# Peptides against a protein of PDB entry 7BDX, part 108

Target 1, 212 residues: chain A of PDB entry 7BDX
Amino acid sequence: EMGAAACTLLWGVSSSEEVVKAILGGDKALKFFSITGQTMESFVKSLDGDVQELDSDESQFVFALAGIVTNVAAIACGREFLVNSSRVLLDTILQLLGDLKPGQCTKLKVLMLMSLYNVSINLKGLKYISESPGFIPLLWWLLSDPDAEVCLHVLRLVQSVVLEPEVFSKSASEFRSSLPLQRILAMSKSRNPRLQTAAQELLEDLRTLEHN

## One batch from the design tools (peptide; aimed at target 1 S14)

Design b2_p30_8_s3 (made by RFdiffusion4, then SolubleMPNN; its pose is not in this set)
Fold by OpenDDE base, seed 5:
Structure b2_p30_8_s3 (fold): chain B 212 residues (1-212), chain C 212 residues (1-212), chain A 30 residues (1-30)
Amino acid sequence: as target 1 above (212 residues)
Amino acid sequence: as target 1 above (212 residues)
Amino acid sequence: LELLKRVEELLARRKEEAVPLAEKALDTLL
């Protein structure tokens, strides 16, 4: 209970850039983000049987942690901190996104994908996550999710890779060979307008890259 | 571990007035301060045997909670919130200060006394805590502490009462009859300059009140 | 040129979409 309440308050106030700077300017930031990764990993490993009630104190605590990471990654100094000093947390987020089944922990997946998207605003962050082992297979695994918000945030991350020549050139062969084109085409016909637009834009970006 | 790390970060950032406003402007503040009181009470009740290592995650968590309350009480809107909406927390802090033995949990006592001192900056806060049952006996109990910082913060709170005529007049008879004058005189000779000064100033303030 | 313009548009949108999620913004998005 108390931990969840404290993390929820910290998540709420971390929406301020000045609060993110204060979090990172302290001597506790490294420890906090290290334990954050461990806590998120412990939670995902505990899911192997019981449908943890989405409203449990533990679930709320982990959502607040993922929210804090997202808010830190929204700020330039936060992205720099994560990519320089908290790579293990980024690796943990990538691993946990792979460990979760389609339709499992949708809210947590969205928060983790939003954090990775925010990290991808930094070229160093985008390079780091895209060079992660199994990154491209992970994107396609996540794109198999039935949830439209999960798929939207995957498409946003794919678009981040496709629109960065230094990143796309390194993995272009694997990307082209494994691209779930039929799945993306199906999303371009989605009733969700955000998902539809993101899939259409990505298909246009991919066509532009094939003609160059 | 994670709860202590989150509370420690929240404590650090709560030194900002804007963060205190953000904490209090949220819908979670009431729940947070309610659980804070319960958590602090649970911790103090668990002390009945084992010398909880001062460096335990639980101790650090409770210190961070007491630090957050202190930082909230440092701000005008925070004092208003505590006195209007979190009276149970103030009552809990007063109770816990009574439950702790001389020399027990010195750091926690200092933080709790600092929070009460900050609340005492508001006349409504000072009225509320000074009208608490057993408040004057509690001050003398706390003043029996061997720790100079505990005694310093007690003297500061006593000075807040003595310098407020509306508060002092209500309890002046009990205050005068129970005043540990010899203890305060001993503190005025302390080798701790802060304690020495606070005891001297209080003795001067008391002399001024006897001549009026 | 179209790709560069699209990159600039994406970078502009990313600066605006890097809005820190308040807790309440997740309940409206999810």
Scores: peptide ipSAE 0.077, ipTM 0.800, DockQ to the pose 0.015
OpenDDE base, seeds 1, 2, 3, 4: peptide ipSAE 0.026, 0.027, 0.028, 0.025; ipTM 0.798, 0.799, 0.792, 0.798; seed 4 fails the geometry check

Design b2_p30_8_s4 (made by RFdiffusion4, then SolubleMPNN; its pose is not in this set)
Fold by OpenDDE base, seed 3:
Structure b2_p30_8_s4 (fold): chain B 212 residues (1-212), chain C 212 residues (1-212), chain A 30 residues (1-30)
Amino acid sequence: as target 1 above (212 residues)
Amino acid sequence: as target 1 above (212 residues)
Amino acid sequence: EELLEKVKKLLEERKKKAVPLAEEALDKLL
């Protein structure tokens, strides 16, 4: 209970850039983000048995942690910190996104994908996550999710790779060979306008890259 | 571990007035401060048996909670919130200060006394805490502490009562009859310059009130 | 060169915006 309440407050205030700078300017940041990765991993590993109620204190704690990571990654210095000093946390987030089944932990998946998207704004961050083993298969695994918000954030992350020539050139062969084109085309016809737009834009970006 | 790390970061950033406003502007503040009191109480009650190492994760968690309360009480809107909406937390802090023996949990006592001192800046807060049952005996119990920082913060809180005529007039008889004058005189000769000054100032304030 | 500039310009227009998230914003989406 108390841990979840404290983490939730920290999440709320971490929406401020000055709060993110204050978090990262302290000597406690490294320890906090190290334990954050471990805590999220322990939570996801515990899910294999008990349908933990989505509204549990443990779930709320992990959501707040993932929210804090997202808010840190929203800031330039936060991205630099994550990419330079908390790479293990990024590796953990990628691993957890792979370990979760379609439809499982939707809220956490969205938060983790938002954090990776924010990290991907930095070219160094985008390089780091895109060069991760199994990154492209992971994107397609996540794109099989029935949840529209999960799929939306996957498409945004895919677009971030496609729109960076220095990254896309390295992955272009694997990307083209494994692209779930029919799934993306189905999303471009979604009733969810955000998902529809993201899928349409990605299809346009891919077409632009095939003509080059 | 993770709870202590999150609370420690929240404590660090709560030194900002804007962060305190953000904490209190949310719907989570009431719940957080309710659980804070319970958590501190549970910790103090657990001390009767095991000499918990002062550097335990549990101790660090409780220190961070007390630090957050202190930082909230440092701000005008935070004092208003505590005095209006979190009185039970103030009652808990007063109770815990009474339950702790001299020399026990020095760091926590200092943080709790700092929070009460900050609350005492508000006349409504000072009235509330000074009208608490056993408040004056509690001050003298705390002034028996061997720790100079505990005693310093007690003297500052005593001075806050003495310097407020509207509060002091109600307690003047009990205050005069129970005043540990020899203890305060001993503190006025302390090698700790902060404690020495606080005791000297309080003795001057008391002399000024006897001549009126 | 012109195509690289058009791609760069499209990429700049689609410039990734970092989004901080509040709990209340997530609970409206899920």
Scores: peptide ipSAE 0.062, ipTM 0.818, DockQ to the pose 0.013
OpenDDE base, seeds 1, 2, 4, 5: peptide ipSAE 0.038, 0.042, 0.053, 0.050; ipTM 0.820, 0.817, 0.816, 0.818

